# Peptides against a protein of PDB entry 3S8F: the designs that were tried, part 51

Target 1, 157 residues: chain A of PDB entry 3S8F
Amino acid sequence: VLTLFVAVPSLMTAFTVAASLEFAGRLRGGRGLFGWIRALPWDNPAFVAPVLGLLGFIPGGAGGIVNASFTLDYVVHNTAWVPGHFHLQVASLVTLTAMGSLYWLLPNLTGKPISDAQRRLGLAVVWLWFLGMMIMAVGLHWAGLLNVPRRAYIAQV
Target 2, 166 residues: chain B of PDB entry 3S8F
Amino acid sequence: DEHKAHKAILAYEKGWLAFSLAMLFVFIALIAYTLATHTAGVIPAGKLERVDPTTVRQEGPWADPAQAVVQTGPNQYTVYVLAFAFGYQPNPIEVPQGAEIVFKITSPDVIHGFHVEGTNINVEVLPGEVSTVRYTFKRPGEYRIICNQYCGLGHQNMFGTIVVKE

## One batch from the design tools (peptide; made by RFdiffusion4, then SolubleMPNN)

Design b1_p11_4_s3 (from b1_p11_4, 9 letters changed)
Fold by OpenDDE base, seed 3:
Structure b1_p11_4_s3 (fold): chain B 157 residues (1-157), chain C 166 residues (1-166), chain A 11 residues (1-11)
Amino acid sequence: as target 1 above (157 residues)
Amino acid sequence: as target 2 above (166 residues)
Amino acid sequence: MAADRLRDLLE
């Protein structure tokens, strides 16, 4: 129980971000329980990337609780589960946030807005990245539960 | 306008915070449920046992692979396994089907993994410490031991075998 | 079966 309390600050941070997104969406004209989501700027890769990262981070965070649990860690430790967790935390949230930051930063540094083609390409990149990471992460977590070891090229499953 | 905005933000934050707390309790409940139903494959940790990695090869129960399998009861064995760069000893490990096997695993050199395919045996092996794992093989056959902790240049080829005899 | 193995691992 005490170990799980470590997750509280992270959850508070995550949901504060969510609250800010809701507020932003409502300011953009979104109404209702879910209408604010649609009102967010989904046409901007600088926005979409970190949001997708957050979405990937949710199961990753849950996995963090599992990994930190003495009892549950026995099941998943040093299996493919662990790389799956890392790919959600680092390769999804951190990487996508970095990508999104780049889409914001470069136009500001150069003083030139991105073209529509570049914007569309950026959207494709971040969505494809997210999709790939989700497929990989699900596969790794699944394999981990089947006791596929990490740091091994072979497994009997 | 600012006052309205602040109230709105507070409402959203309260809602999301409540959700976060609810999720925390869900996670706690899931852990509790898993423990209660014994679906986590939990093996209680034993007491920390220490050994001198510099002498473990020369003296003690790990020194002679031929004496590594010790019968401790009618259907109970202790197996003293040494994980080293880059292999396991004894290799193969021969044990009877249906017997309760207590593996005592240590390392003379670096950290290794002890992952037995087809089982839930999966522990890290630290020099100076003895890892204890209890398992009963219900099915006869060969079980591969895999090192799942990077231990050097030969890590990827570090394998052992447990042979379970009928 | 993967399912059977999973059961064995979780028992």
Scores: peptide ipSAE 0.018, ipTM 0.815, DockQ to the pose 0.262; fails the geometry check
Fold by OpenDDE base, seed 1:
Order: sequence, then structure tokens, then C-alpha cells
Structure b1_p11_4_s3 (fold): chain B 157 residues (1-157), chain C 166 residues (1-166), chain A 11 residues (1-11)
Amino acid sequence: as target 1 above (157 residues)
Amino acid sequence: as target 2 above (166 residues)
Amino acid sequence: MAADRLRDLLE
């Protein structure tokens, strides 16, 4: 129980961000339980990238609780489960947030807006990145549960 | 109105925080369930046993690989294993099928892994610390030991073998 | 200063 209290600040932060997204979506005209999601600017890679990162961070965060558990860590530690976890955390959230930040920062610094072609390319990049990360993460977690070791090129299964 | 906006934001935050709390309890419940249903499979942390990594090769139960397998009782053995750069000793480790094996694993140099394929044996091996794992091999054959903690240039080739004899 | 350099490089 005490171990899981470590997750409280992270959960609070994550869901505060979610609350901000809901508020933003509602300000943009979204209504109902899910209508606010559709109202968000999904045509902007500067928005989409960090949001996708956050979405990947959710299962990663859940995995973090598992990894922090004394008993459950015995099962998953130093298996493919672990890299599955931190790829969701680092290669998804951190990386996509960085990508999104660049889509905002570069136009701001140069004073030149991104072209429509660049925008579309950016959207493609972040979505493909997210998809690839999810596939890899699911595979790694699955492999980890099958006791595939971390930091090894060979496995029984 | 700033006040109205703040009130609205607060309402959303409260909702999401409630959800956060609910999820926390779900995770706690899942852990509790796991503990309740899998108690027999849990090896609790025991007393930390220490050794001097600088002398472990010269003296003590790890010094002679020929004497690494010690029968401690009827169908009970203790195996003193060294994980080192880059291998294990003894290698192979020969144990009887159906015997209760207590592995005492340590390292004379750097941190290594001790992952035995086909088993739930998976521990880190720290210099100066003795890792203790108890296992009974029900099936005869060869079980590969894999180092799953980076330990240097030869890490990828660091393997051992446990031979379980009928 | 860093921002100016980036601007120059990206123009």
C-alpha cells in the first residue's frame, strides 16, 4: 500500500493534464461526455504529438505501479517487460512531447509558420511513431510475461 | 468571468482526481489479489547475507567449483554459484531431479544476472551480496543460465548450464 | 543568443 502511494503525484499530474484537455475541448465547442475530445485540434502536430505521448504514458504508468510492487516486480524484473515499460515512458511521452515542442518552437523562433505539407507530414510522423511504439511496447510486455530476458539476444520462446 | 472559469476548472479537476483515486484503488486491489492467490510462489526477502568479493575466489564455499554442490539433507542441496565476467561456475551445475536446490549466488567482480530459462529463477547478483534462490527441478535436462544484467564486453556471451539428472 | 543562432540556421 505504501509503495503505491508513490504513484499518487504522477496520477494527479496526469489527470490534471487530462482535465486541461477536457476544458480546452469544451471551450472549443465540444459537448457531452466525449464530444470535447473531437473538438481538440487534431490537425496540429504540436498538439497531437504530446497527447499521443500521454496516451502511451497511461499503460506505462500502470506498468510502473507493477514494477514498483515488491511481489509483482519479482515476475517482471529484468525481462522484456521492463524495456516495454520505459519505451512507453521515454520513447513515447518524452520523445513525442519533444517532437510536439519543436512543431511549436521552430515556427515561433523563425517567425515562419509551417506549410500545410509540413503539417501533414508532421501528423504522419507522430502517428506512425505512436503506432510503432505501441506495437513494440505490446510485444515487449508480452514477451516479458513469457519470461524473455532483458539484455539478451536469445530466449527460450 | 474568471471566477466562473476557475469554478469550472475545479469541477473538472475534482472529477479527474476522483478517477485517479479510483484507479489507485484498482491497482492496490490487483496487487492484493495477486498476493492472496499466489502466496506459495512468493519468495520473501530474507536476511541479507554479505561476502567479501575480493576473497570469495580464494576462500569459502565459492572457492572450489568442484565442491560447489553440497548435499545438506535427503534430496536437498546447496549450490554455491559464482557469476563473473564472463561466465558461471561451476559450469555445468549438476543437480538431481526432484531435489530441493538452494542456490547461493554471488559475484567477485561486477553486477550480473542469473536468469534460468524454463524456471522462475531470475535474480540480480551483486558483488558483496549473496542471492539465495530455492528451486526444485521437476524435469530432467539442460537449463540455460542467462546473464540479463549488462556486465561488460562479453555480456552477450555469458551463459551457463544447469544439468538436471534423473 | 541561442534563439538567434537557431533562427539563423533555420532560415
Scores: peptide ipSAE 0.000, ipTM 0.804, DockQ to the pose 0.009
Fold by OpenDDE base, seed 2:
Structure b1_p11_4_s3 (fold): chain B 157 residues (1-157), chain C 166 residues (1-166), chain A 11 residues (1-11)
Amino acid sequence: as target 1 above (157 residues)
Amino acid sequence: as target 2 above (166 residues)
Amino acid sequence: MAADRLRDLLE
């Protein structure tokens, strides 16, 4: 009940954020159905990080609906599926958003801009983090469907 | 200028909200498809049943592990299982292949898990509540029971066995 | 073996 109650507002929020991104991209000169995406500031880790977090949140949110479904939850509950969901929601969305916020906040608070080398390193960190989280999340969801239990060090698979 | 910007934002929001609504129906359809095509090998059975965890070891159907397996029909059994710190009773659980088994599982102490490897049997066991799961073992052999809910210092070593006989 | 188990769980 709680998940379903939150699901609709969360979807509305997510798509509102997407609408804001489209608006921003078009203001930056992007045209067409997808051209606005390329126009976004992909050279800024403060932007890239939370966007990658949002991308991870899409399958995570879908998984939340699965977890809230009685019949489907019976299959995935307390399996590796659940940690997979958590790593998308917390270790991807929340963590990447925090990382992105930090890349903006520190230069703002210190008054010192980041160097080009630091910017490139930041982009590498964010992309590598996202890649690692996606690999782990896919693996955990797959393992969960194969009935690998949560909170156990062994599996028969 | 501000008014124009607001109108533009509204247009994008309307588009994305329409997409959102479409995706909602896609998800509903996906769930419906899954439910229609998936045959549950394990089915929760019965109504919510309560027991006194303080007396469950001394009286009632869980008290004697030798009487835990009860034949209720020609090819139907009820198995009364205790999950406790740190194991399962009876252990092993012996059942025939092809029989419909109704597991009645409860705990005398704390919350435990009842996860049977090789099956979709996976329930939490709460003190004072009886978890009911129906399953038919199609293959003979040994099935390991794993606790997948943290229950104390011995949690990682809490195992049981179901032996399915031909 | 993993594929077979997955089928058993999803059938």
Scores: peptide ipSAE 0.018, ipTM 0.797, DockQ to the pose 0.240; fails the geometry check
Fold by OpenDDE base, seed 5:
Structure b1_p11_4_s3 (fold): chain B 157 residues (1-157), chain C 166 residues (1-166), chain A 11 residues (1-11)
Amino acid sequence: as target 1 above (157 residues)
Amino acid sequence: as target 2 above (166 residues)
Amino acid sequence: MAADRLRDLLE
């Protein structure tokens, strides 16, 4: 009950952020239904990282509803599905947000912009992290559906 | 103009909120569909039963592993299982193929898991509570019981076996 | 085998 209750405000927040992104993209010259996405600053790791985190959070959030379901929980509970969910929520959103925050915070604190090399490296890091996390998450969810147990080093599958 | 900007933001927010509402319904529908079409993996919750974990080893149906398997009817058995640090009793659990087995599982010490490989049996076992799971083994052989809830230093080695006899 | 097990779990 609590999870489902929290889900609604969380979704509202997420879509509010999306609205802000749309507005920003349109201010940057993006037009049309999706053109604003391309207009966003994808060359800035401080932007890319948290956005990728948000993207990973979407399936994680959906999974949260599944996990909170009385009946569906019997299928997924204490299987590899659960850590898959956690990695989307924590290791994706939280971690990428933290990573991106550093690329925003440090330049602002020091007054010195990051170098182009640092920017490119940052982009590589966050994209690779996201990719790896998605692979891991998909694998864990899949394994969970195959009844691979959580907190065990062996499985019949 | 700040006012114009705020108005524009609100318009986008309204749009996204509408989208969010629509998506909520989609998710609910998908969950409903899943429940309607994929229910075989669900283990129905039984009536909550309580037991004293401090005495469960000394008295009652869990006290003697040799008497843990009780025939309750034609092709029906109740198995009283203890999950403890670090193992299961009885071990092995011997049951006939094709029989309806009601597992009554509890713990005398800490929380454990009861995950039977090759089945949809996967429950947590709490001291003071009796977990009830009903299952019919269609295939003979050995089924490993795995503890999937951390229960201490020996958690990783906590296994049991169900032997299904022809 | 894995696919079959998945079906057994979900169906």
Scores: peptide ipSAE 0.015, ipTM 0.792, DockQ to the pose 0.222

Design b1_p11_5_s1 (from b1_p11_5, 7 letters changed)
Fold by OpenDDE base, seed 2:
Parts: structure tokens; sequence; C-alpha cells
Structure b1_p11_5_s1 (fold): chain B 157 residues (1-157), chain C 166 residues (1-166), chain A 11 residues (1-11)
């Protein structure tokens, strides 16, 4: 009940953020149905990190609805599926948003801009983090569907 | 200028909100489709049943592991299982192949898990509550019971066995 | 303007 109660407002919020991104992209010269995406500042880790977090949140949010469904939760409860969901929500969305905030906040607080080398390194870190989290999340969800238990060091499969 | 910006944002927001509503119905439809066409059986939850965890070891159907398996009808059994720190009782649980087994599981101490590998049996066991699971073992052999809920220092070693006989 | 402020945040 709690998850379903917050699901609709969360979706509305997420799509509002998407609307803001579209607006920003169009302000930056992007045109057409998808041109605004290319116009966004993909060279800035402070932008890329939160956006990648949002991308991870999409399957994570869908998984939340699954976990809240009585019949479907019977299949996935206390299996590797649940950690998979957590790593999308916490280790992807929250963590990447925090990293993105840091890339913006530190230069602002110190008064020192990041070097080009630091910027490129930051982009590498964020993309590699996202890639690793997606691999792990897919693996955990797959294992969960194969009935691999949570909080156990062994499995039949 | 600020008013124009807000108006523009509102236009995009309306489009995305419409999309969000459409996706909501898609998700509901997908869930409904999955439920309607699912191939795997779901064990229905039993009626809420309570027991006193402080006396469950001394009196009642869980008190004697030798009497834990009760035949309730032709090819029908009820098995009274205790999940405790750190194991299961009885262990092993012996049941015949092809019989309908009703597991009545409770705990005398803390919350445990009851996950039977190779089956869809997966429930949490709460002190003071009886978990009811119905299952029919079609294949003979040994099935491992795993605790999938942290229950203390010995949690990782908490295992049981169900032996299905021909 | 609000648009200019948004552009500045994205630079």
Amino acid sequence: as target 1 above (157 residues)
Amino acid sequence: as target 2 above (166 residues)
Amino acid sequence: SAEDRLKELLE
C-alpha cells in the first residue's frame, strides 16, 4: 500500500524532471523530438551522473511496483531480486546524484574550477560506475528469478 | 520573460504528464497480463493463526519432533516445523512423494526464513504467528531448507533438509 | 530572466 501510494507522485515527479531536461535542451539549441537530448551538457560529470541515476531509477521503480504486488512478491521476496532493486535505487540513483552534486558543489565552495583532466576523469568514473551497477543489477535480478536466496552464501543453481 | 519561461515549461510538463498517465495504464495492463497468463503456481496465504512462542516447545503440535508429521487424509499430511536459532525441527523432515503437504511453521525465538530450494516455498517465520504453506513434491530426493532472514551469529549456517521418499 | 538563469546552471 505504501509503495503504491507513493508510486504515482514519484512518477509524476520523474516525468517533471524529464520535462525540465527537455526544456533545458531546447534552450541550448536542441530541436525536434530527440535533438534536445544531444544538446544537454554531456561533457559535465555534474550533469551526467544524476541523469544516469535517473535512468537506473526507471527499472528500479518498476521493480518497486513488482515488490509491492502480493502475487509477484511471493516469487521475488528475500531472493537476489531484492538486492538488485536496492542497488538500482541506492547505489545508482542516490549515489550518482550525490556524485553529481559533489562535482558541482566542490568547485563552487572552493572557488577553484576543475581541470580538464579532472573533468574527463570524473566522466570516466561516473560512466564506469553506472556500467558496473547495471551489470550487477541485471545479474541480481536474473539470479532472483532463478530463486537464489538473499542473505545466503550458497544456492542450488 | 519569466512568465514566458513558465508557460513553456508548463507545456512540456503537460506532455510528459500525459505520457506518465499512459504509462500507468500500460503498467497495470502488464501486471494484469502477467497474472492472467502466469505458468507458475502461487501458494495462497493461510488463515492468520497465532501461538505463544514461550510455550510452543513444551506443549502443542510443535513440542515433539517425532510427532511433527501428521497424516490428515489420504495422501495428505500436515508437518509442524519449528524454525529456531539455529536450525529446523524436525530435521530431516520426511514426507512421501506425491502427497499434499501442509507446512505449519513457527518460531520460538526470533524471525527466521523458510526457503526450500527447488521449490516455490519461501516464507518468513515470525514468533507468535503460524506460517502455512501447501506444497506437493513431485520428485523424490533431498531438498535443502535455507534461512534467508538474518537471525543472529549462526544465521549463515542455519540449514534443514526435507527428504522426499518414493 | 529565468531562461538565462537556467542556461547558466547548465554551463
Scores: peptide ipSAE 0.008, ipTM 0.771, DockQ to the pose 0.011
Fold by OpenDDE base, seed 5:
Structure b1_p11_5_s1 (fold): chain B 157 residues (1-157), chain C 166 residues (1-166), chain A 11 residues (1-11)
Amino acid sequence: as target 1 above (157 residues)
Amino acid sequence: as target 2 above (166 residues)
Amino acid sequence: SAEDRLKELLE
């Protein structure tokens, strides 16, 4: 009940953030239904990291509703599904946001911008992290649906 | 000016809110699909029953593993199972094929899991509470019980066996 | 304006 209650405000917040991104993209010259996305600063790891985190949070949020369902919880509870959900929420959103925050915070605190090499490395790290998290999350969710138990080193599957 | 900027932002927010509403329906549909395809044969939660974990080993239906399997009717059994650190009793649990089995599971010590491989039996076992699950084994053989709730140093080795006899 | 400030931050 609590999860479902929090879900609505969370969704509203998420789409408000998306609206802000659209506005920013359009200010940067993006036009059309999707052109504003391309206009966003994808060359900045401080931007890319939290955005990728938000993208990973979408299926995670949907999974949260599943986990809160009385009927569906019988299927997923204490299976690999649950760690999959956690990795989308914590290891993706929270971690990527933290990573992105560092790419913004350190240059601003020191007054020194990051080098181009550091920027490129940062982008590589963030994208690779996201890719890895998505692969693992999909695998864990799939395993969970196959009744692979949580907190066990063996499974029938 | 600032007013124009706010109006523009509001317009985008309204659009995204409309989109969000549409997505809610999509999510509901996906949940419904998952429910329809993956919840067949779900074992519902039983009635809440309480037991004293400090005495469950000494008295009552869980006290004697040799008497844990009770025939309650034709082709119907109740099995009183203890999940403890670190194992299950009785072990093995012997039941006949095709019989309706009612598992009454509790713990004398800490929280454990009761996950039976090859089945949809997957419940947490709390000290002081009795977990009730109903299942009919259609295939003979051995079914492994796995603890999927961390319960201490021996958690990873905590296994049991259900033997279904022809 | 807020819009101008935002644009400046995104440059």
Scores: peptide ipSAE 0.000, ipTM 0.770, DockQ to the pose 0.010
Fold by OpenDDE base, seed 4:
Structure b1_p11_5_s1 (fold): chain B 157 residues (1-157), chain C 166 residues (1-166), chain A 11 residues (1-11)
Amino acid sequence: as target 1 above (157 residues)
Amino acid sequence: as target 2 above (166 residues)
Amino acid sequence: SAEDRLKELLE
């Protein structure tokens, strides 16, 4: 019961970040209910990477509630579901945030801006990473629901 | 200008917080729905039972694999299973079809998994604790036991078999 | 200002 209360501050944090993004988008000229999203700097891998991480984190967070639920955890625990959750949280959010941080940090540390080619390559890498992670995560969650065990090289399915 | 920015942020935060709370209730509702539609697959947790992992192989109900299957009543059995590095005992576990089986599972060494394919039996086995799982096999045949908790160099080869007899 | 800082970070 107490574990589920962790969802409250987590959601508050997540949607506070969303509020900041909305504010930023509107400052950049975005208008309307969704226009602010388009106004965000999607041409900057330092921005795109962590945002994609956040997007992956959303279903991961929902899964976290499932995993923290006593009765539901019984169904998914030590199945492929759990690695699916981890790949959304660690391999998506944490990894993409780290990538994004480097895209910002390295130019600042060296004093040399990234070239346009490097920027485009960075965007490609980040988007491809996100896509791959989403495919893998969905597959793992699906497999988990089919009772495929984790930490095993064989399964009934 | 900074003051205006703060006011704007507050307005957006209020909206998103409201949305956050709404989503929280949605998630709770989804959990409730899932539980309502999938109640048959839940195995209740048993009482905490302790055992000494250092002596479990020498004395007690887990000591002799030949005596691991105990009939406790009409069409009721208790099976005392050891999960160890790297296997299960008894192996195979032989039980009759249609009988209510209570598995009492523990470990003499490290944490293992006990995942039975084709069933909803999936528990972690901790040294010093006894995991209790109740299940009735409706179909005869062989069911593979898989260790789904890393337990060492031989983890990948740690398998067992439950044979359900007609 | 906070607004200016944010704009700079988003350039």
Scores: peptide ipSAE 0.000, ipTM 0.784, DockQ to the pose 0.011
Fold by OpenDDE base, seed 1:
Structure b1_p11_5_s1 (fold): chain B 157 residues (1-157), chain C 166 residues (1-166), chain A 11 residues (1-11)
Amino acid sequence: as target 1 above (157 residues)
Amino acid sequence: as target 2 above (166 residues)
Amino acid sequence: SAEDRLKELLE
């Protein structure tokens, strides 16, 4: 139980970000329990990328709690589960946030907005990245539960 | 109005924090459920046992692979295993089916992994520390030992075998 | 306004 208290600050941070998204969506005219989500700027890769990263971070965070548990870590440690976890954390959240930041930074540095073609390409890139990462993460977690070791090219299953 | 905006933000934060707490309890419940249903299969952490990695090859129970398997009682054995760059000693490890096996695993050089396929044996092996794992093989046959901790150039080829005899 | 500031951050 005490181990799970470590997750409290992270959860508070994560859901504060979620609260900010809700506030933003409502400022953009979204109403109701879920209408604010649709009101967010899903046509902007600078927004979509980090948000998708956050979405991937949710199961990753849950996995973090598992990994931090003494008893549960015995099951998952040094299996494919672990790479599945940090790919959600690093290759999804951090990487997508970096991608999103780039879509914001370059236009501001150059003084030129991105073209519509570049915008659409950017959206495709971040969504495909997210999809690929989710497939990989699910596969790795599943393999980990089947006791597939990490850092090995062979496995029983 | 800044005050109104602040109040609204607090309301949203309060809701999400409540959700956060709810999720925390869900995770606690899941852990509790896992422990309640699978406690019998959990190997508790034992006492910290230390060994000198610089002498473990020359003296002590790990020094002679021919003496690595020690019968400690009826249907009970202790196996002293070295994980080293790049293999395991002894190799193969021969044990009887149905016997309670206590593996005492250490390393003379760097950190290695000790993952036995078909079992829940999966521990890191640290130089200077003895990893203790207890297991009973119910099925005869060969069980592959895999190093799942990077240990150098030959890591990918570092395998061992446990042979369980009828 | 808060909305304007938000738009500036998102664009």
Scores: peptide ipSAE 0.006, ipTM 0.796, DockQ to the pose 0.011

